# Designs tried in a protein design run: peptides against a protein of PDB entry 3KDP. Part 181

Target 1, 230 residues: chain A of PDB entry 3KDP
Amino acid sequence: PFLIFIIANIPLPLGTVTILCIDLGTDMVPAISLAYEQAESDIMKRQPRNPKTDKLVNEQLISMAYGQIGMIQALGGFFTYFVILAENGFLPIHLLGLRVNWDDRWINDVEDSYGQQWTYEQRKIVEFTCHTPFFVTIVVVQWADLVICKTRRNSVFQQGMKNKILIFGLFEETALAAFLSYCPGMGVALRMYPLKPTWWFCAFPYSLLIFVYDEVRKLIIRRRPGGWVE

## One batch from the design tools (peptide; made by RFdiffusion4, then SolubleMPNN)

Design b2_p25_2_s4 (from b2_p25_2, 19 letters changed)
Fold by OpenDDE base, seed 5:
Structure b2_p25_2_s4 (fold): chain B 230 residues (1-230), chain A 25 residues (1-25)
Amino acid sequence: as target 1 above (230 residues)
Amino acid sequence: EEEIKKVLEEAKKLLEKGREILKEA
């Protein structure tokens, strides 16, 4: 997200506080949950592995899969960002190169895609309005990510939701997202303005996309063992 | 491959539905 912000010179889509909340609040508990995850049934049934060759291949394939999931997460966040700005009159094409003028407090006549002028204060309100939905989008997408990460080959339907720590993590990150989104003063203190409840549902298609993507990937792995999709 | 195509088509429909919800929100 930050690299795209620099390269495209668009207004900041995600605040530093939201980044910290993702790293500490949404990523830490999942990492702990994976440490306590029950052994995957196919791992236990698998014949002894060549520890030198098979470990490296698996680590590379896992890293690629997580990289692809991470890209889908980022795309979901940016989609939410662009939708909010478009609803406020800033089409995606108009945002390119706008950052310099957007962040200048002395420019109070930045024009949107429809010729409407925006003051610095108005622009910052819109920017901060994007932070919370972007964060919530990541949280909702992470629901699917956390569920799929518990298994490598087996479907989630086969492995089940037995990890209580994972379930706790899902509730914790959701509670944190709700707290940051709806508690009074978060807009002033953390630059996270309140979110309409409907925006929680807007992220669900991306969560489902990740879930479907991973289930399809795992299905391919089961049908073609030893392929590059593992 | 046919099952994958069906799942991808369903995912696309769900994404479109999500976009519609975003437009209404």
Scores: peptide ipSAE 0.000, ipTM 0.202, DockQ to the pose 0.021
Fold by OpenDDE base, seed 1:
Structure b2_p25_2_s4 (fold): chain B 230 residues (1-230), chain A 25 residues (1-25)
Amino acid sequence: as target 1 above (230 residues)
Amino acid sequence: EEEIKKVLEEAKKLLEKGREILKEA
């Protein structure tokens, strides 16, 4: 998200504080929970043919999968960001290159896509209104990520949600997201204004997309053992 | 700053609780 912010010169979709909250609050506990996930029986039974090469290949495949999931997460966040800004009169095309004027406190007549002028304060409110949904979107997408990362080959439906630590991690990140989204003062303190509950659902399509993507991937692995997707 | 500290402290508490649960698990 920060790279796109720099490249496209759009208003900041996700603040540094929110990024830190993701890294410390929403990513760490779930990651720890995954470390304590019971090893998938199929993973442990497969002796590597070549311990060095097979480990490297597996690490590369895992890295690629996580990279793809991360991209889908970012897309989900940006989708939510663009929807919110569009609802406030800023179409995505209009946001390109707008950052310089957007962040200038002395420019109080920045026009939206409909010719409405926005003061600096109003723009910052809208910007900070985007931070919370972006953050929440990442959390919701992380639900799918955590669930799919629980297993490498087996479907989530087969493995189930037996890991209490994972469930706790999901609850914790959700609770943190809710706290940051609805606690009074977060708009000023963390640049996270309260989120309408309906915006939680904006992330669900992307969460579902990740889920479906991983299930399809796992299905391919199951049907074609030894394929490049494994 | 105080509100940020409170949020960070709450986040830390949640993390600590999570760690405790992990240790008990």
Scores: peptide ipSAE 0.013, ipTM 0.310, DockQ to the pose 0.116
Fold by OpenDDE base, seed 2:
Structure b2_p25_2_s4 (fold): chain B 230 residues (1-230), chain A 25 residues (1-25)
Amino acid sequence: as target 1 above (230 residues)
Amino acid sequence: EEEIKKVLEEAKKLLEKGREILKEA
């Protein structure tokens, strides 16, 4: 998110502190839950024929999976960000290069895509309004990701949701998201303004997309073991 | 902003190290 902010010169989609909360807070419990599930699944899986090569391949696969998932999460967050800004009159194309004027406190007549002028305070309210939905979108997408990453090869439908740690992680993330979104003072402390419940649903199409993508990926891996899709 | 950026980069590095440790355990 921060790299895209710099490269595209768009208004900041997610506050720095909120990014830290995601990276250090919300990602920690999921990572632990996945580590436990992987350990359990690896114990049950075939003895590595070649522990060095198989470990390296597994590490690469895990790294690629985490990288891809992170990109999809970011895309989901940015989608929500662009939707909110578009609803407030700022189309994505208009946001390109707008950061300099957007962040300038002395410019109170920044025009949106429809010619409406926005004061600095109004712009910052809209910006901070985007932070919470962006965060929530990441959390909702993480739900799908956690469910998907539960098994490397097996469908979620085959193993079921028997992992209590995963379920606990999902609830913990949801509770944290709700706390950060609705607790008084978070708007000042984290620049996360209260979220309308409707915005929670904005992430669901992306969660579904990730779910479908991974199920298809797993299906391909099962049908073509050793293929490039790994 | 630059100081915050540095802190964030350090935090990300720590997080990555933490993830590596979790993978090795």
Scores: peptide ipSAE 0.006, ipTM 0.257, DockQ to the pose 0.031
Fold by OpenDDE base, seed 3:
Structure b2_p25_2_s4 (fold): chain B 230 residues (1-230), chain A 25 residues (1-25)
Amino acid sequence: as target 1 above (230 residues)
Amino acid sequence: EEEIKKVLEEAKKLLEKGREILKEA
């Protein structure tokens, strides 16, 4: 999201401090929990792999899969960002190249898509209003990402939820998201303004999309063992 | 930075409480 902010010259969709909270607070503990996941039931039935040839292919496929999931995650966040800005009068096309004027505190008459003038303070309020929903969207999408990452080939329904540390990680990241979203003073300290609880549900379609994507991928792997999708 | 430290400390406290609850369950 920060790279897109720079490349597209749009108003900042997610603050740097919020990014740090994602990387260090919400993602790290759940990611470590995967190290304690039980082996898949089919692992002992696999044929021996050639470590020289199969390692490179597997690493590339894992990297590509995580890249695709990361793209879906980013799309979910940006969708929420564009919806909020559009509701406040800024259509997506109008945001392109607007950053320079948006961040200039001496310009107090930036026009939205409908000709309404916005002061610097008003612009920053709407910008900071986007930060929290973007962050919450990331957390909700991470629920799906974390759950699907625990297995390579087995469905979530086949492997189950046996890792207590993983379950704890899901609750921890959700609790942190709620704290950062609703604790008094976060708007000033972290530039994260409170949001309506209904915005938590805005990310659910993207979470579902990741689940469906991964289940389809795993289904293909199960039907074609040793294929390029694994 | 001080506010980040405060948030991290509170997060650690929540993690510790969560671990205690999981040990008792």
Scores: peptide ipSAE 0.006, ipTM 0.308, DockQ to the pose 0.183

Design b2_p25_3_s1 (from b2_p25_3, 18 letters changed)
Fold by OpenDDE base, seed 1:
Order: structure tokens, then C-alpha cells, then sequence
Structure b2_p25_3_s1 (fold): chain B 230 residues (1-230), chain A 25 residues (1-25)
């Protein structure tokens, strides 16, 4: 997310505090839950032919999985960010390169895509209004990602949600998201303004899409073992 | 703000390293 912010010079979609909350609060428990997840019987039943090479392959697979998850989370967050800003009059194209003027406190006449002028304070309110939904979107996407990561080849429907640690992680993330979104003073303290309950649903289509994509991927893997999708 | 951002990035990288180390274990 931050790389896109730097490259595109858009208003900051995710504040430093929000980033820290994601990394320390939302990512750790899920990562632990995945580490304690009993590997699919199919992964562990393969006797390591060569323990060194098989360990390296597993590390690469894990690294790729986490890299993909991170990209998916970022995409979900940015989607929500762009939706919120678009609803406030800032179309995605208009946001490109706007950061310099956006962050300048002396410019109080930054125009949106419709010619409405925004004061520095108003812009910062909108920016901080994006932080909470971005965070919540990441949490909602993480629900799907965690469920996806639980099963490499098997459908979620086949393996079920038997991992208590995973369920706990999902609960903790959701509770943290709710706390940060609705606790009084978070707007001032964490630059996370209260989230309208409707914004929780903004990520759901994306999470569903990821879920469907993964189920389709797994279905293809099951039908065509050894294909390029594996 | 830039300093805070740099510190946050550093913390993020450290957190990522810790996570990677934990996953290697």
C-alpha cells in the first residue's frame, strides 16, 4: 500500500498508526494461526525426499503465499479508499499527483473532480476517514485469506473451520477493527474516524471474489494435478 | 511526519523479519 502511495503521489490511504495496527494487531495472530495449522495431510504425507530442498521449497511456497495475501489485502484496501474518496468527490484519476497540494496546509482551495474546494482541514478529515475503512477492509479480506490459506488443495467446505486458533484470530481482528472504528477518541488519538457500519460491507464483494477465485483455483488443481496453477 | 513514517516503515520491516523468522521456525 505504501509503495503505491509513494509512486502515485496520492493522499495517504493508510496512516502510520493504522499500518502499525495492521502489522502488530491483525497480522500476527493470523500468522500464528497459520503456523499452528495442521498442514493438509497431503502436504505432510510426502516424505521429504531431500529435507534441505523440501524445506526450501516449503519456505518459497509460504513466502509466495504471504506475498500474494499481502497484495490482495492491499488491493482490497485501495479499492475501499478509492470508493470513499470518489463518494467525497475525488475520482481516482484526480488523486494522482494530488498529494503535494493535499498535504500543504497553506492551500485551502484544492478542488475535487467536481470543482468543489476543500480546505486543509476538510481534506484531512476525509483522509482520516479513509484510514478506518482501509483497516477494516484489510481485516475483512484477511478473513477470506486466512480461510484460503487453511486449505492448499482442499475446499474450505471440505476441511471446515476446525482450527480454533484461526477462529480466535478472526475474532481478535474483528474486535480490534470494531474497537478502532467505534471507540470514542480514536479519531484524535489514532487518526481513525468512526466508520459507518455500511463500510464493513464494502470489502465483502472483494473477499467473496477472492474466495471464489481460490475455490476455482483449487478445483483446477484437483482436476489437473501438476498443472501450472499449482 | 516523514520521520514518523520512516520509523513506521522500519518497524514494519522489523516486524516482517520477525514474522519471517517465526515462520522459518
Amino acid sequence: as target 1 above (230 residues)
Amino acid sequence: VEEVLKEAEKLLEEGKKILEEFLKE
Scores: peptide ipSAE 0.000, ipTM 0.227, DockQ to the pose 0.032; fails the geometry check
Fold by OpenDDE base, seed 5:
Structure b2_p25_3_s1 (fold): chain B 230 residues (1-230), chain A 25 residues (1-25)
Amino acid sequence: as target 1 above (230 residues)
Amino acid sequence: VEEVLKEAEKLLEEGKKILEEFLKE
């Protein structure tokens, strides 16, 4: 997200507070849930392989899978960001290079894609309006991530949702997202303005995409044991 | 919450400074 912000010179899509909430509130619980996850039945039943070669392959494949999932998460967040700005009159192409004028408090006549002029205060409200939906999008996408991280090879339908820590993590992330989105004063304190409930659903296609992607990946692993996708 | 936010902002500013120092290197 930050790299795209720098390269494209677009208005800031994700605030520092939202980043912290993701790192501390959403990423920590998955890590804990994985640490306490009951060993996958397939992993425990697997005969000891060569511990040096198999560990390295496993770490690389996990890293690639999480990297791909992270890219889908970022795309989901940016999609939400661009939709909100487009609804407010800023088409994606118009946002390119706009950051310099956008962040200048002395420029009060920044034009949108339709020729409407925006004051510094108005455009900062729109910017901060993007922070909460971006965060919520990440949380909703992370629901799928948490569920898929429970298993490496087995389908979620085979393993089930038995990890209480995972369920608690999903609840905590959702509660945090709701708190930051709807608690009075969060707009001033955290630069996170209240979110319309409809924006919670905007992330669902991306959550589904991640889920389908991982199920397909796991299906390939099951059909081709020892392949590069494992 | 305000104290946690202030500490978080401070940590972010420190992290930003460290990153800026690393990029200057």
Scores: peptide ipSAE 0.000, ipTM 0.233, DockQ to the pose 0.021
Fold by OpenDDE base, seed 3:
Structure b2_p25_3_s1 (fold): chain B 230 residues (1-230), chain A 25 residues (1-25)
Amino acid sequence: as target 1 above (230 residues)
Amino acid sequence: VEEVLKEAEKLLEEGKKILEEFLKE
């Protein structure tokens, strides 16, 4: 998210504090849960593997998985960001290069795509209105990610939700999202304004897409064991 | 960065407390 903000010179879609809450709060518990589940699966499947080659393959698979998931999360967040800004009169094409004027406190007449003038304060309200939905979108996409990462080869329906740490992580992410979205004072402290409950559902199509993609991937792996998709 | 990390840790701790309260009910 932050990289696209820099590259495209668009208004800040997600606050720095919120990014840190995602990286440290929402991603750590999932990572720990996956580490425990991998350790448990490796204990059960201990064929004498060559530890050097298997470590490299696992590191590459983890890196690719996190990279792909991170990209899908970013796409979901940016979709929500562009929808909110478009609803407020800023079309995606108009946002390109607008950052300099957007962040200038002395410019109080920035025009939207329809010629409406926006003060600095009004622009910042719209910017901060995007932070909470972006964060919530990431959390909802992470639900799907955590569920799909639980199994390498089996469907989620076959292995079930046995990992207590993973379940705890899902609740922690959801509780944090609810707290940051609805707690009084978060708009001032973290620049996250309250979210309409309907926006929680905007991320569900992306979560479903990830889930379907992973189930199809796992189906291919099951049908072609030892294929390049592993 | 250190202040932001401390705030994030505080928020995590508050979130855990809320979750623990919900799990006790």
Scores: peptide ipSAE 0.000, ipTM 0.240, DockQ to the pose 0.063
Fold by OpenDDE base, seed 4:
Structure b2_p25_3_s1 (fold): chain B 230 residues (1-230), chain A 25 residues (1-25)
Amino acid sequence: as target 1 above (230 residues)
Amino acid sequence: VEEVLKEAEKLLEEGKKILEEFLKE
């Protein structure tokens, strides 16, 4: 998110404090939960056919898959960000290069895509209104990520939800998201303004995309054992 | 915005169909 903010010169989609909440709050407990995940039966039973190469290939494929999931998460966050700004009169194309004027407190007549002028205060309200939905979008997408990461080959439907720690992690990050979104004073303290409940659903297409991606990947692995996707 | 939301809804519905197919296997 921060890289795109710099490269595209768009208004800041996610605040620094919110990023810290992701890194320390929403990622830590889930990561621990994954460490305690019960090994998938096929992972335990399957010996590498070529111990010298298969391990390296597998590590690369896992790294690639996680990288792709991370990119989908980022895209989900940006999608939510652009939707909110568009609803407030700022189309995505208009946001490109707007950061300089957006962040200038002395410019109080920044025009939106429809010619409406926005004061610095009004712009910051809209910006901070985007922070919470962006964060919540990441959390909702992480639900899918956490659920799929427990399996390597088997479908999520075959493995089931047996890890109590994983389930706890999902509730913890959701509770944190709810707290940051709705607790009084978070707008001032964390620059996270209250979120309309409807925006929780904005990330669902991306969560579903991650599920589909992983299930397709796993299906390919099951149907083509020893393939390059494994 | 409405177009973007409609596209998101389409993706959601397509994804649901795919998931339903996976549940049948």
Scores: peptide ipSAE 0.000, ipTM 0.191, DockQ to the pose 0.034

Design b2_p25_3_s2 (from b2_p25_3, 18 letters changed)
Fold by OpenDDE base, seed 3:
Structure b2_p25_3_s2 (fold): chain B 230 residues (1-230), chain A 25 residues (1-25)
Amino acid sequence: as target 1 above (230 residues)
Amino acid sequence: VEEVLEEAEKLLKEGKEILDEFLAE
């Protein structure tokens, strides 16, 4: 999210505090769960014939899988961001390059796509209105990852301890999302304004997309056992 | 870049329509 903000010069879609909450709260627990699974799988598997190459291949596969999921999560967050800004009069094309004027507190007449002038304070309210839905979208998309893990019949029994850590992580991120979205004072303290309950459903299409993606991946693995996609 | 943005905007509109249909149910 932050990289796209820099590259596209759009208004900040996700606050720094919210990014830290994702990195520390949402990404850390899954990463730890993977580290434990790898340790458990290494105990159960016969000594890898070539520990350096097999470890590198597994690390690359994990990195690619997480990279792909992370890209889909980012796309889901940006979808929600662009929908909210479009509803407030800022079309996606108009947001390109707008950051310089958007963040300038001395410019109080930034025009939207319809010619309406926005003060700095009004623009920042709209920006901060996007932060919470973006975060919640990521959390709801992460629920799909839990469902995907549960549908892996053979892996769920082998992943008993990892699955508990993952469930705990999803509970923590959901509780954090609820706290940041609905606790009084978070709008002032963290620049995260309260979210309408209807926006929780904005992420469901992306959760479905991840579910379909993983089912397709599983289907490919089942049809080509021993492929590099494993 | 403009073509990519137009396609993205189209996908956003379609996604919003699907969401609105889901919420209307």
Scores: peptide ipSAE 0.000, ipTM 0.194, DockQ to the pose 0.020
Fold by OpenDDE base, seed 5:
Structure b2_p25_3_s2 (fold): chain B 230 residues (1-230), chain A 25 residues (1-25)
Amino acid sequence: as target 1 above (230 residues)
Amino acid sequence: VEEVLEEAEKLLKEGKEILDEFLAE
């Protein structure tokens, strides 16, 4: 998110506090749950042919898979961000390079894509209105990520949702997202304004995409053991 | 960065406590 913010000079899509809430708040219990997840029976029962090389390859592939999932999460967040700004009159093309004027408190006549002028306060309200949906989008996408991360080769349908800690983590993450989105004062304290309930559903296509992607990946791994996709 | 992290952790803890209280009602 920050790299795109810097490169494209767009208004800040996600605040630092929100990022910390994601990294430290929402991911902690799920990460613990994954650590206590029963080791995938097919991975743990396989003796490595070469412990040194097979371990290194597995670590690299896991890292790449997490990187890809993280990229899809970011895309989902940015999609939500651009949709909200477009609904408020700022088309994605118009946002490019706008940050300098957007963040200048002395400029009160920044024009949107339709020629409407926005004061600094109005712009910041719209910016902060994007923070909550971006956060919620990440949370909703993380649901799929957490579910698929239970196994690396087996389908979610084969492994099932047996980890009670993971289920608890999903509810905790969702509850935290609801709290940050709807609790009075969060707009002032965390710069996260209340979210329309419909925006919770905006991330669902991306969650589904991650789920389908991972299931297809796992299917390929099962059908082609030792392939480059492992 | 550490101060910001500590403040964020504190806010998260407080938020969780409030949420737990709300859910307990």
Scores: peptide ipSAE 0.000, ipTM 0.243, DockQ to the pose 0.045
Fold by OpenDDE base, seed 4:
Structure b2_p25_3_s2 (fold): chain B 230 residues (1-230), chain A 25 residues (1-25)
Amino acid sequence: as target 1 above (230 residues)
Amino acid sequence: VEEVLEEAEKLLKEGKEILDEFLAE
């Protein structure tokens, strides 16, 4: 997210504090939950045929899969960001290169895509309105990510949700998202304005996309053992 | 970059329409 902010020179979609909340609050508990996840029955039964090559290939494939999922997560957050800004009159194309003028306190006549002028204060309200939905979108997308990451080959339906720590992690992330979204003073303290409940659903298509992607990936792995997608 | 953004905008618009339909139901 931050890299795209720099490269595209768009208004900041996600604040530093929200990034820290993701790193500390949403990544740590899931990582612990995965460490305590019972190894998939097929992973435990399959001795690596060649421990050196199979380990390296498996690490590369896992890294690639996590990288792809991370990209989908970022896209989900940016989708929500662009939808909110578009609803406020800023189309995605217009946001390109706008950061310099957007962040300038002395420019109070930044035009939107429809020629409406926005004061610095108004722009910052819209920016901070995007922070909470972006964060919530990441959390909702992470629900799907956590559910799919518990298995390598088997579908979620085959293994089920037996890890209580994973379920607790999902609850903690959701509770944190709700706290940051609705607790009084978070708009001032964290630049996270209250979120309309409807925006929670904006991430659901991306969660479904990740879920479908992983199930298709796993299906391919099951049908073509030893393929490059494994 | 502009073409990618235009395509992204199109996808966003389509996604918003789908979402609006879903929320209207």
Scores: peptide ipSAE 0.000, ipTM 0.191, DockQ to the pose 0.020
Fold by OpenDDE base, seed 2:
Order: structure tokens, then sequence, then C-alpha cells
Structure b2_p25_3_s2 (fold): chain B 230 residues (1-230), chain A 25 residues (1-25)
């Protein structure tokens, strides 16, 4: 999120403290749960033919999986961000390069894509309105990612929801998201304004698409072992 | 945890300031 903010010079989609809470807090329990489940499914069942090379391959595969999950989460968050800003009159193309004027307190006439002028205070309200839905979107996407990443090759339907740690992680993450979204003072402390419950559903189509994509990916991997999709 | 968050927030603020200075150049 921060890198895209820098590169695209767009308004900040997610507060820095909130990003840290995601990276250090919400991702930790899911990551641990995935590490345990992967160890149970892949590492224990395959005797390493060569402990050194197979360990390196597994570490690379884990690193790639975490990197891919992070990218998917970011894409989901940015989707929600762009939807909210578009609903408020700021089309994605118009946001490019807008940060300088957006963050300038002395400019109170920033125009949206439709020629409506926005004061600094109004812009910051819209910006902070994006933070909570962005975070919630990441959490909802993580539900799908955690369910999907249980196994690299097996369908979720084949392995089932037997990992109690994963289930606990999902509930904890959801509870944290609800707390950060609705607890009084979070708007000031984390710049996360309360969101309408309807915004929780904004990520569901995206989560469903990721779920379908990964099931198709896994199906392809099962049919063509050793393909480039691995 | 609060101290780590405060330090991280400070570092991010400093990083943003440096970046803004760099982009202004």
Amino acid sequence: as target 1 above (230 residues)
Amino acid sequence: VEEVLEEAEKLLKEGKEILDEFLAE
C-alpha cells in the first residue's frame, strides 16, 4: 500500500499505523496457522529426498506464498479504496498525481472528476473513510486466502476445516477488525472511521473470485504436475 | 507494543518527510 502510494502519488489509502497493525498483528496469527498446516500437509508427508535442497525449495515456496498473499490482499484493499473514492467523485485516473494537492492544507478547491471542489477537511474525511473499509477488505480477503492456502495442491473441500488454529485465527482477525472498525476513539487514534456493515460485503465478490481462481489453479496443478503455474 | 508502534509511526513519518523532500526536488 505504501509503495503504491509513493509510486502512483495517490491519496494514502491506509494509515501507516493501521498498516503496521495489519503487518504485525493481523498477519501473524494467520501466518502461524498456515505454517503449521503446511508443515502437517506437505513437510510431514514428503520425506525430503535431500534435506538441504528441499528445505531451500520449501523456504522459497513459503516466501512466494506469503508474497502472493500480500499482493492479493493489497489488490483487494485497493479495489475497495478505488470504489469508495469513485463513489465520492474521484475516478482512479484522476487520483494519479493528486497527492500533492490532496495533502496541501492551503488548497481548498481540489476538483474531483466531475468538477466538484473539495476542501481539505472534506478530502481528509474521505481519505479516512477509506482506511477502515480497506482494512476490513484485507481481513475478508484473508479469510479466502487462509482457506485457500491450507493446501497448495488439495482442494479445500478435500482437506476440510480441521485446523482449529486456523479457525481461531479467522475469528480473532474478524474480532480485531470489528474492534478497530467500531470501537470509539479509533477514528482519532488510527484514523479509522466507523464503517457501515454493508462495506464488509464489498470484498466478498473479490474473495469469491480469488477462491475460484485458486481452486482452478489447484485443479491445473493436479492435472499437470510440474507446470509453470507451480 | 505501544512503544514499538510509536517508534514505527515516527520512522514512517520521517520516511514520508524524506520522500516528500525528494519528490519536491
Scores: peptide ipSAE 0.000, ipTM 0.225, DockQ to the pose 0.016

